# Designs tried in a protein design run: peptides against a protein of PDB entry 3NZW. Part 265

Target 1, 212 residues: chain A of PDB entry 3NZW
Amino acid sequence: TTTLAFRFQGGIIVAVDSRATAGNWVASQTVKKVIEINPFLLGTMAGGAADCQFWETWLGSQCRLHELREKERISVAAASKILSNLVYQYKGAGLSMGTMICGYTRKEGPTIYYVDSDGTRLKGDIFCVGSGQTFAYGVLDSNYKWDLSVEDALYLGKRSILAAAHRDAYSGGSVNLYHVTEDGWIYHGNHDVGELFWKVKEEEGSFNNVIG
Target 2, 222 residues: chain B of PDB entry 3NZW
Amino acid sequence: QFNPYGDNGGTILGIAGEDFAVLAGDTRNITDYSINSRYEPKVFDCGDNIVMSANGFAADGDALVKRFKNSVKWYHFDHNDKKLSINSAARNIQHLLYGKRFFPYYVHTIIAGLDEDGKGAVYSFDPVGSYEREQCRAGGAAASLIMPFLDNQVNFKNQYEPGTNGKVKKPLKYLSVEEVIKLVRDSFTSATERHIQVGDGLEILIVTKDGVRKEFYELKRD

## One batch from the design tools (peptide; made by RFdiffusion4, then SolubleMPNN)

Design b2_p28_6_s2 (from b2_p28_6, 13 letters changed)
Fold by OpenDDE base, seed 4:
Structure b2_p28_6_s2 (fold): chain B 212 residues (1-212), chain C 222 residues (1-222), chain A 28 residues (1-28)
Amino acid sequence: as target 1 above (212 residues)
Amino acid sequence: as target 2 above (222 residues)
Amino acid sequence: LPPTEVEKRLAEELERNKKLIEEAEKKK
C-alpha cells in the first residue's frame, strides 16, 4: 500500500494505490483506499482493510450526527479526534490502521491529520503512509512546493504513487486521485499504473531502468 | 492449543454480467483428505434476488448465511417488505463479519445479484468484513488457480488488439450468460484436475430480473 | 462499455474542475 496527502496553496491532494495483497498473493488490484467519509472529508486506508473501512465509515456516521446536533460541519480536528479516541479504546486489541483524515473547513483551512492504531495523531502538511511510503516521499519531497498549481499538485500526487507502485511490490493497480477544497473533495479519476507508467516514461524520459 | 476452525475446502466463483450475475460453487465438502459429502450445496438463494456463499469453514459459513437470511427477514419487517438492495446487503454482511472481528468467521464470502440499475453485481468479503464490488471473484481452495484465468477471460488482462504491437488493450465488454456459464464450467473443471478439495458437483445460481435460476453439472468424483 | 450514470456525473465534474483550474491559472 501507498497512500499520500499533502497541503498546498490550492488545498489538499490525496493519492492512493489500489493493490491489496495477502502474502505474495495479489488479492485485488482495484481496492478503494480512500473512504469518502462525507462530501467534505476523506479518509485513507493503510493496514487492515476491514478496520479502516469499518471505522472510517463509522466515523462518517459520527460526523453526520455532529452536523445534525450542532447545525454545522465538523472540523477536521474533531473528526480525526473521534477516530483517534476510538482506536485508543481498542489499543492492544489488534486493530491495524494507518489513516489520514483530510478536509477543508473555513476555520481550519486545508487540514490533514494522520491517525494510527498505535494511538498516534499528528497534524501535518505532508504524509505518505504504507509499505511504499519511502518511495513516494522520494518523489514528493523532491518536487513539493506550497505554490504548486492545482494541475501540478495533482500530477505530483499521481507521480509519487506511480514511483511507489514501480518499486514496492505491495503497491500497484491504479492511482485514485482526489483534490480537497473548501467546497469539498473532487475525484480526479482512476489511473491504471501500467498505462500511466508508459505515458510518464515517454513524456519525462524517466524510468530508464525499464526498457520498452 | 485449541483450534476452533476447520477447513472444509471447496471453491466458489462469482461473475457479474450486464443484466445478470452468477455465483457458483462446487458441492464437495472435505475434512483433511476425507470427503464428507459429494453433494453439499454452499451457494444459497437468500431472497430479494440475492445469492450468497461463504466458503471456508462450513460451520462458520452456514452460521453467517443463516444470520444474513434472518437479517433479510427483519429488514422486510422493519421496512414494509421493501426489497433489500445488493449494496445494503453488502453493508449488512460487513457488519455481521466485523461484529466478530476478534474471533472471525473463517470464510471468504461472495454475494451476487443486481444493483439498483439492474446491472449485475458481485461483492466479495474478507473474513473480517472488508468488501469490494468486483466484476468477478473466486474464493476458496482453488481461488489462486482460477483468478488469473478470470483476469484473462473476464477482464481481458494481457489481451491486446491485433496489429498494435501490444500497446492497445482489448476493449472491455460484457459477456453473455452463456459465455459466463462456459467460463465457470471451464474454471471448475480445471480446478478439479489440480486441487483435491474441489470436485464432485458444480451448482450455478444465475440471477436475472426474472429471479434466480439454478443449474447443476457433474464434476470429477476423484 | 458505455459509461454508467455515475461515470457520466464524474466526467462532468472533472470537466467543470478542469475549467476552473484553467480559469484560476489565467488569473495568475
Scores: peptide ipSAE 0.000, ipTM 0.731, DockQ to the pose 0.011
Fold by OpenDDE base, seed 1:
Structure b2_p28_6_s2 (fold): chain B 212 residues (1-212), chain C 222 residues (1-222), chain A 28 residues (1-28)
Amino acid sequence: as target 1 above (212 residues)
Amino acid sequence: as target 2 above (222 residues)
Amino acid sequence: LPPTEVEKRLAEELERNKKLIEEAEKKK
């Protein structure tokens, strides 16, 4: 798995691969590793798929409850704290979660929290999470700027996942790409890694270790 | 060391068509190398045009299916006999599975039916309730043999248009009911030849807007 | 087998969540 999220002047980019594995077996190439918690919040999945899928869906319900009670949208900080508190209650029980909660509120602006099953909760500008995270960081850190255009930011997210998919055997399938703004998240499509690879290789002259 | 789980073998296969879905399973039940039964159905009509199979440890599978059937009954009671949608059924099954997250049902679960638009739908679950909607899925003993075949024949993976030097993929198209049934039969016939935990009989449940029909075919008995 | 303590906790959490959602929806 490779997931990433980063803040920039235009909001948040979220990009993830879609491969699921069981040992050396590719269980699926089409896993949705972004959970649309609500129209304004995204959660990413790394680790146990069931744990992430179940509890992030549960989180959606908690966020809805907040809206009903408080008559306002929940903050990203509060949403991530709910999840963090929950997983902490199960600390040592065997949950496996590495998640990013991403959203944009007027009060907070573009906000990313990393939450894992060890009880870690971190606010930050850039996170890559999963077995391919180091490969993604290599590309992302080298090209990241706050002042990226939306187009360049989307490409950078996509390109970083592609790099991870190329080197990490546990990552692949496709890239799911999101842009989070104050008005909510926008889905920017599913990009097959195979097709994307050849396109990028041709356009950039990259991946010279592969002979087309 | 005490192992609470058994493995009763078998294989299941779901395929979604345009306006239908199929869920099939062999009828062999085995423990280790001993055949317990040559005819033990493992695909069930659960009502509301939903068919279900939970393959792996048969005791867990039966328990899960029973709980789901009860859930359907209670859903009708609570919602004035409203039909349970396939997507809602999937969520319900997730809750059943994840409710035992720390002592899981040792099964691979597949359900099939029609979505709210009348399109064929197949959902597959891991033992703890992660699920995805897919066009096709094989589960059980021979899943590793069948799934690559399905990738090729249903999703047309690694198939290209002739004369394009592998640059143009074969376009996706829906298969007919007859084509799907043939594919299922061929898959199980092939699996039976290569896997000892698959054989004896094949039961296919076909879901259409008109309801669920069942077909049975003999497999090799070796 | 009887549910473990963790399983009981999970069941309680799920039930609590269900009730809260139902109550919130009734107040809509």
Scores: peptide ipSAE 0.261, ipTM 0.841, DockQ to the pose 0.015
Fold by OpenDDE base, seed 3:
Structure b2_p28_6_s2 (fold): chain B 212 residues (1-212), chain C 222 residues (1-222), chain A 28 residues (1-28)
Amino acid sequence: as target 1 above (212 residues)
Amino acid sequence: as target 2 above (222 residues)
Amino acid sequence: LPPTEVEKRLAEELERNKKLIEEAEKKK
């Protein structure tokens, strides 16, 4: 798995791969590793698929409950704290989760929290999470700047996941790409890694370790 | 060492069509190398035009299916006999599976039916309740043999338009019910030849807007 | 086998959450 999220002048980019594995077996190439919690809030999934899918869906219910009670959208800070508190209650039970809670509220602006099953909760501007995270960081860190255009930021997110898919055997399938703004998240499509690889190689003249 | 789980073998297969879905399973039940039964159905009509199979440890599979069937009854009771949608059924099954997260049902679960738009739907689950909607899925002993075949024949993976020198992919299209049934039969026939835990009989449940029908075919008994 | 304590807790939590949401929706 490779997931990433980063803040920039245009909001948040979220990009994830779609491969699931069982040992050396590719169980699926089409796993959805982003949960759309609400129109303004996304959760990413790394680690145990069931743990992430179940508890982030549960988180969605908690967020909805908050909105019903308080008559306002839940903050990204509060949503991430709910999840963090939950996993802490199960500490030692064997949950496996590496999640990013990404959202936009009027109060907070674009916000990213990292939450994992070890009890870590971090606010930050850039996170790559999963077995391919180091490969993603290699591309992302080299090209990141706050003043990226939306187009360049989307491409950078997609390109970073592609790099991970190329080098990490546990990552691949496709890239699911999101842009989060004040008006909510926008899905920017599913990009098959095979097709994307050849396109990028041709356009950039990159991936020269592979003969075309 | 005490092992609370068994492995009763078998294989299941789901394929979604445009306005139908199929869920198929062999009828062999085995422990180790001993055939317990040559006809033990593992694909069930659960009501509301939903068919379900949980393949792996049969005791867990049966328990899970029974719990789901009971859940359907309670849903009707609580919601004035409202039909349970297949997406809601998938969520319910996730809760059933994940409710035993730390002592899981040792099964690969597949359900099939029609979505709210009348389109064929197949959902597959891991033992602890992660699930995805897919066009097709094989589960059980011969899943690794069948799934690549399904990728090729249902999703047209690695198929190209003739005369394009491999530059144009074969376009995706829905298969007819007859094509799907043939594909299922071929899949299980092939699996039976290569895997000892698959054989004896093939039961196929076909879901359409008109309900669920069953078909049975003989497989090799060796 | 009976459910573990963690499993029981999870089931109770899910049921509680369902009820709370239903109650909140009624007050809407």
Scores: peptide ipSAE 0.088, ipTM 0.790, DockQ to the pose 0.014
Fold by OpenDDE base, seed 5:
Structure b2_p28_6_s2 (fold): chain B 212 residues (1-212), chain C 222 residues (1-222), chain A 28 residues (1-28)
Amino acid sequence: as target 1 above (212 residues)
Amino acid sequence: as target 2 above (222 residues)
Amino acid sequence: LPPTEVEKRLAEELERNKKLIEEAEKKK
């Protein structure tokens, strides 16, 4: 798995691969590793698919409950805290989760929290999470700047996942790409890694370790 | 030292068509190298045009299917006989599975039916309740043998248009019910030849707007 | 088999959440 999220002048980019593995077996190439919690919040999934899918869906219910009770949208901080508190209650039980809760509220602006099953909760500007995270960081960190255009930011997210998919055997399938703004998240499509690889190689003259 | 789980073998396969879905399973039930039964169905009509199979440890599978059938019953009771949608069924099954997250049902679960638009739908679950809607899925003992075949024949993986030098992929299209049944039969026939835990009989449940149809085919009995 | 302690906790959490949502919807 490789998931990433970063904030920039235009909001948040979220990009994830879609491969699921069981040992050396590729269980699926089409897993949705972004959960659309609500129109304004995204959760990413790394670790146990069931744990992430179940609890982030549960989180969606909690967020809805908040809106019903408080008559306002839940903050990213509060949403991530709810999840963090929940997984902490199961600490030692064997949950496996590495998640990013991403959203854009008027109060907070673009906000990303990392939450894992160890009880860690971190606010930050850039996170890559999963077995391919170091490969993604290599590309992302080298090209990241706050003032990226939306187009460049989307490409950078996509390109970073592609790099991870290329080097990490546990990552691949496709890139699912999101842009989060104050008005909510926007899905920017599913990009097959095979097709994307050759396109990028041709356009950039990159990946010269592979003969085209 | 104590293992609460068994493995009763077998294989299941789901394929979604345009306006139908198929869920198939062999009827062999084994423990280790001993055949317990040559005809133990593992694909079930659960009502509301939903078919279900939970393959692996048969005791867990039966328990899960029973619980789901009860859920369907209670859903009707609570919602004035409203039909349970396939997506709602998937969510329900997730909760059933994840409810035992720390002592899981040792099964690979697949359901098939029609979505709210009348399109074929297949959902697959891991033992703890992660699920995905897919066009096709194989589960059980011979899943590793069948799934690559399905990738090629259902999703047309690694197939290209002639004369394009491999640049244009074969376009995706829905398969007919006859084509799907043929693929299922070929898959299980091949699996039976290569895996000792698959054989004896093949039951195929076909879901259409008209209901659930069942077909049976003999497999090799060795 | 009876549920484990962790399973009981999970079940309780799910039930609590369900009830809270239902109550909130009724008050809407």
Scores: peptide ipSAE 0.258, ipTM 0.830, DockQ to the pose 0.014

Design b2_p28_6_s3 (from b2_p28_6, 19 letters changed)
Fold by OpenDDE base, seed 1:
Structure b2_p28_6_s3 (fold): chain B 212 residues (1-212), chain C 222 residues (1-222), chain A 28 residues (1-28)
Amino acid sequence: as target 1 above (212 residues)
Amino acid sequence: as target 2 above (222 residues)
Amino acid sequence: LAPTAVEKRVAAELARREEEIARNEALK
């Protein structure tokens, strides 16, 4: 798995691969590793697919209940804290989760929290999570600027996942791309790695380690 | 050390068409290398035009299917006989599976039916309840033999238009029910040849707007 | 580049959600 999220002047970019594996077996090439908690919040999935799907969907329900009770959309901080608190309750039980909770509220602005099943909760500007995270960081860190245009930011997210998909055997399939704004998340498509790779190689003159 | 799980072998296969879906399974039930039964159905009509199979440890599979059938029953009671949609069924099954997250049902679950738009739908589940809607999925003992074949023949993976130097993919299209049945039969006959845990019989449940029909074919009994 | 039937359905669902977002913003 390779997931990433980063803040920039235009909001948040979230990009993930779509490969699921069970050992050496490729279980799926089309897994949705972005969980749409609600129209304004995204969660990313790394680790156990069922753990992430189940609890981030549950998180969505909790966020909705918050909105109904408080008559205000939940903050990213509070949403991530709910998930973190849940993880604490299961400490030692064997949950496997590496997630980023991403949203854009008026109060907080663009906000990313990293939450994992080890009990870590971190706010930050840039996170890459998964077995391919180091490959993604290599590309992302090298090209990241706060002042990226939305177009460039989207491309950078996509390109970083592509790099990870290329080098990490546990990552691949496709890139799912999201842009999070104050108005909510916007889906920017499913990009097959096989096609994307050759396109990027041709346009950039990159991936020269691959011939053909 | 005590192992609470058995493995009863078998293989299941789901394929979604445009306006139909198919869920098939062999009828062989085994323990290790011993055939327990040559005809033990593992694909079930659960009502509301939903067919289900949970392949792996048969005791767990049967328990899960029974729980789901009961869930369908209570859904009708609680919601004025409303038809359970396939997507809602999938969510329900996730909860059934994840409810035993720390002592999982040792099964690969596949359901098939029609979505609310009348389109064929296949959902597959891991033992703890992660699920995905797919066009096709093989599960069970011979899944590793069949799934690559389905990738190639249903989703046309690695197929390109002739003369395009591999730059133009074979266009995706829905398969007819007849084509799907042929693929299913070929998949199981081939799997039977190469896997000892597959054989004896093949039951295919076909879901259309008109309901569920069942077909049976003999497989090798070796 | 033809998306799979599943991808098309996913896209449709996401489009619906975008509409929902737009409606929510209009209600502010």
Scores: peptide ipSAE 0.016, ipTM 0.625, DockQ to the pose 0.013
Fold by OpenDDE base, seed 3:
Structure b2_p28_6_s3 (fold): chain B 212 residues (1-212), chain C 222 residues (1-222), chain A 28 residues (1-28)
Amino acid sequence: as target 1 above (212 residues)
Amino acid sequence: as target 2 above (222 residues)
Amino acid sequence: LAPTAVEKRVAAELARREEEIARNEALK
């Protein structure tokens, strides 16, 4: 798995691969590793698919209850704290989760929290999470700047996942791409890694270790 | 349940030039989140102009390197002090690794040297002895951070000639030793920023026709 | 731009390696 999220002048970019593996077996190439908690909040999935999907869906319910009770959207800080508190209660029970909670509220602005099953909760500008995270960081950190255009930021997110998909055997399939703004998240499509690789290779002249 | 393996972190990187090769590694040794040592070299001169590193579980890595060094010694005894070629070394290491196929060395192994034509050579191995010769390879904890960078900067992946509207790829060429050293340093400084298991120091072994030289650079100690 | 002598050698070596890899994969 490779997931990433980063803040920039235009909001948040979230990009993830779609490969699921069981050992050396590619179980699926089409897993949705972004959980749309609500129209304004995204969760990413790394680790156990079932754990992430179940508890982030549960988180969605808790966020909805908050909105109903408080008559306002939940903050990203509060949403991530709910999840963090939950997994902390299960610490030692064997949950496997590496998640990013991404959203934009008026009071917080664009906000990303990292939450994992070890009880870690971190606020930050850039996170890559999963077995391919280091590959994604290699590309992302080399090209990241706050002043990226939305177009360039989307491409950078996509390109970073592609790099991880190329080098991490546990990552691949396709890139799912999101842009989070004050108006909510916008889905920017599913990009097959096979097709994307050749396109990027052709256009950038990169991946020269592959002849074709 | 008993787990015989540990993970001591670290990262290694090999790059082959035209008439040289480089094998670099950080000097950090860790267990979990604890730094065991800030200076524990993991790249070794094994003789015959061959440098070697086996990164992962340090106990296994050290054992493998020692066995290979001993193999070099015995090769000299059996073949009248003939120099072990890099390709023969690679085959030998495969047998060392595959000999423990059912209780593998938990390491990613890279060797570097010159081939029989005097060209730079890098060979990389999986834990059970699958190997290939490559122009570059990163291994260890931050391999995933570095390898895509190497694809771009060594193999010029996704680079095109200016003014060609992306129709002409940047031609492949060998990098100078100075360019490679810079690239290695940039790789490790970047990896150190993003991976807790990488840092403290960088040791680079450079293999030329004149022998092996070592360079050392400080990395972040966080 | 025409490739330099070094670039030609690099390209030739990479091609050789790819052929070798392909042969090995075919044996699997």
Scores: peptide ipSAE 0.000, ipTM 0.407, DockQ to the pose 0.013
Fold by OpenDDE base, seed 4:
Structure b2_p28_6_s3 (fold): chain B 212 residues (1-212), chain C 222 residues (1-222), chain A 28 residues (1-28)
Amino acid sequence: as target 1 above (212 residues)
Amino acid sequence: as target 2 above (222 residues)
Amino acid sequence: LAPTAVEKRVAAELARREEEIARNEALK
């Protein structure tokens, strides 16, 4: 798995691969590693698929209950805290979760929290999570700046996942790409790694270690 | 150390069509290298036009299917005999599986039916309840032999339009029920040749708007 | 067991955005 999220002047970019593995077996190439909690909040999945899918869906229910009770949308801080508190209660039980909770509220602005099953909760500007995270960081850190255009930021997110998909055997399939704004998240498509790789190679003159 | 799990072998396969879905399974039940039964069905009609199989440890599979059937029953009681949609069924099964997260059902679960738009639907579950809707899925002993075949023949992976120099992929299209049945039969006959835990018989449940139809075919009884 | 209110809202929002994208493409 490779997931990433980063803040920039235009909001948040979220990009993830779609490969699931069981040992050396590719279980799926089409897994949705972004949970659309609500129109304004995204959760990413790394680690155990069931743990992330179950609890982030549960989180969605908690967020909805908050909206109903408080008559306002839940903050990213509060949503991530709910999840963090939950996983902390299961500390030592064997949950495997590496998640990012991403959203854009008027009060907070663009906000990313990293939450994992060890009980870590971190607010930050840039996170890559998963077995391919170091590959993604290599590309992302090298090209990141706050003043990226939306177009450039989307490309950078996509390109970083592509790099990880290329080098990490546990990452691949496709890139799912999101842009999070104050008006909510916008899905920017599913990009098959096979097609994307050759396109990027041709356009950039990159990936010269691969001969077409 | 006591092992609470067994492995009863077998293989299951789901494929969704445009207005139908199929869920198939062999009828061999084994323990280690011993054939317990040559005809033990593992694909079940659960009502509401939903078919289900949980392949792996048969005791766990049977328990899970029974629990789901009971869930369907109670859903009818609580909601004035409302038909359970396949997406809701999938969510329910997730909770059944994840409810035993720390002592999982040792099964690969597949359900098949029609979605609310009348389109064929197949959902696949891991032992602890992660699930995905897919066009096709193989589970069980010979899943690793069958899935690559399905990738090629259902999803047309690595197939290109002739004369395009490999630049244009073969377009995705729905398969007819006859084509799907043929693929299922070819999958199981091939798997039977290469896997000792697959064979004896093939039972196919076909879900359409008219209900569930069953077909049976003999497999090698080696 | 029906889709949650959140799921319904997500679906509705996605549908709205798809329509908006389609409208924008038609204007190009």
Scores: peptide ipSAE 0.006, ipTM 0.626, DockQ to the pose 0.013; fails the geometry check
Fold by OpenDDE base, seed 5:
Structure b2_p28_6_s3 (fold): chain B 212 residues (1-212), chain C 222 residues (1-222), chain A 28 residues (1-28)
Amino acid sequence: as target 1 above (212 residues)
Amino acid sequence: as target 2 above (222 residues)
Amino acid sequence: LAPTAVEKRVAAELARREEEIARNEALK
């Protein structure tokens, strides 16, 4: 898995691959590793597929209950804390989760929290999470600027996942791309890695380790 | 060391069509190298036009299917005989599986039916309840032999239009029920040749708007 | 070239989501 999220002048970019593996077996190439919690809040999934899918869906329910009870949207801080508290109760039980809670509230603005099954909860501007995270960081860190245009930021997110898909055997399939703004998240499509690779190679003149 | 799990072998396969879905399984039940039964069905009609199979350790599979059937029953009681949708069934099965997260059912679960728009639907689960809707899925002993074949023949992976120099992919399209049945039969006959835990018989459940139909075919008994 | 089935599905989903966002904005 490779997931990433970063803040920039235009909001938040979230990009993830779609491969699931069981050892050397590619179980799926089409896994949805982003949960759309509400129109303003996203969760990413890395680690155990069932753990992430189950508990982030549960988190969505808790966020909805908050909205119903409090008559306002839950904050990104509170949503991430709910998940963090939950996984901490299971500490030592063997959960495997690496997640980013990304969203917008008027109180917080664009916000990203990293939460994992070890009980770590971090607020930050840039995170890459998964077996391919170092490959993604290599591209993302080299090209990141706060002042990126929305177009360039979307491309950078997509391109970083592509790099990880190329080098990490446990990442691949497609890139799912999101842009989070004050008005909510916008889905920017599913990009097949096979097609995207050749397109990027041609347009950039990159990936010259592979002959066309 | 104590091992609470067994492996009863077998293979299952689901394929969704445009207005139908199929879930097929061999009827061999085995322990190690010993055939326990040559006809032990593992694909079940659970009501509400939902068919289900949980392949792997048969005791766990049977328990899971029984729990789901009971869930369907209680859903009717609690919701004025409302039909359980395939997507709701999938969510329910996730909770059944994840409820035993720390002592899992040792099974690969597949369900098939029609979605609320009348389109064929197949959902696949890992042992602890991760699930995905797919056009096709193989599970069990010979899944590694069959799944690549389905990638090629259902999803048309690595197929291109002739005369395009590999630039135009073969377009995706739904398969007819006859085409799907052919693929299922070819999959299981081929798997039987190469895997000792697959064989004896093939039972196919076909779900349409008119209900569930069953077909049976002999496989090699070696 | 005509869009593939996957491309059509993605386009439809994007359109749906854009409409949803627009509805959310109207509720502000």
Scores: peptide ipSAE 0.014, ipTM 0.623, DockQ to the pose 0.012

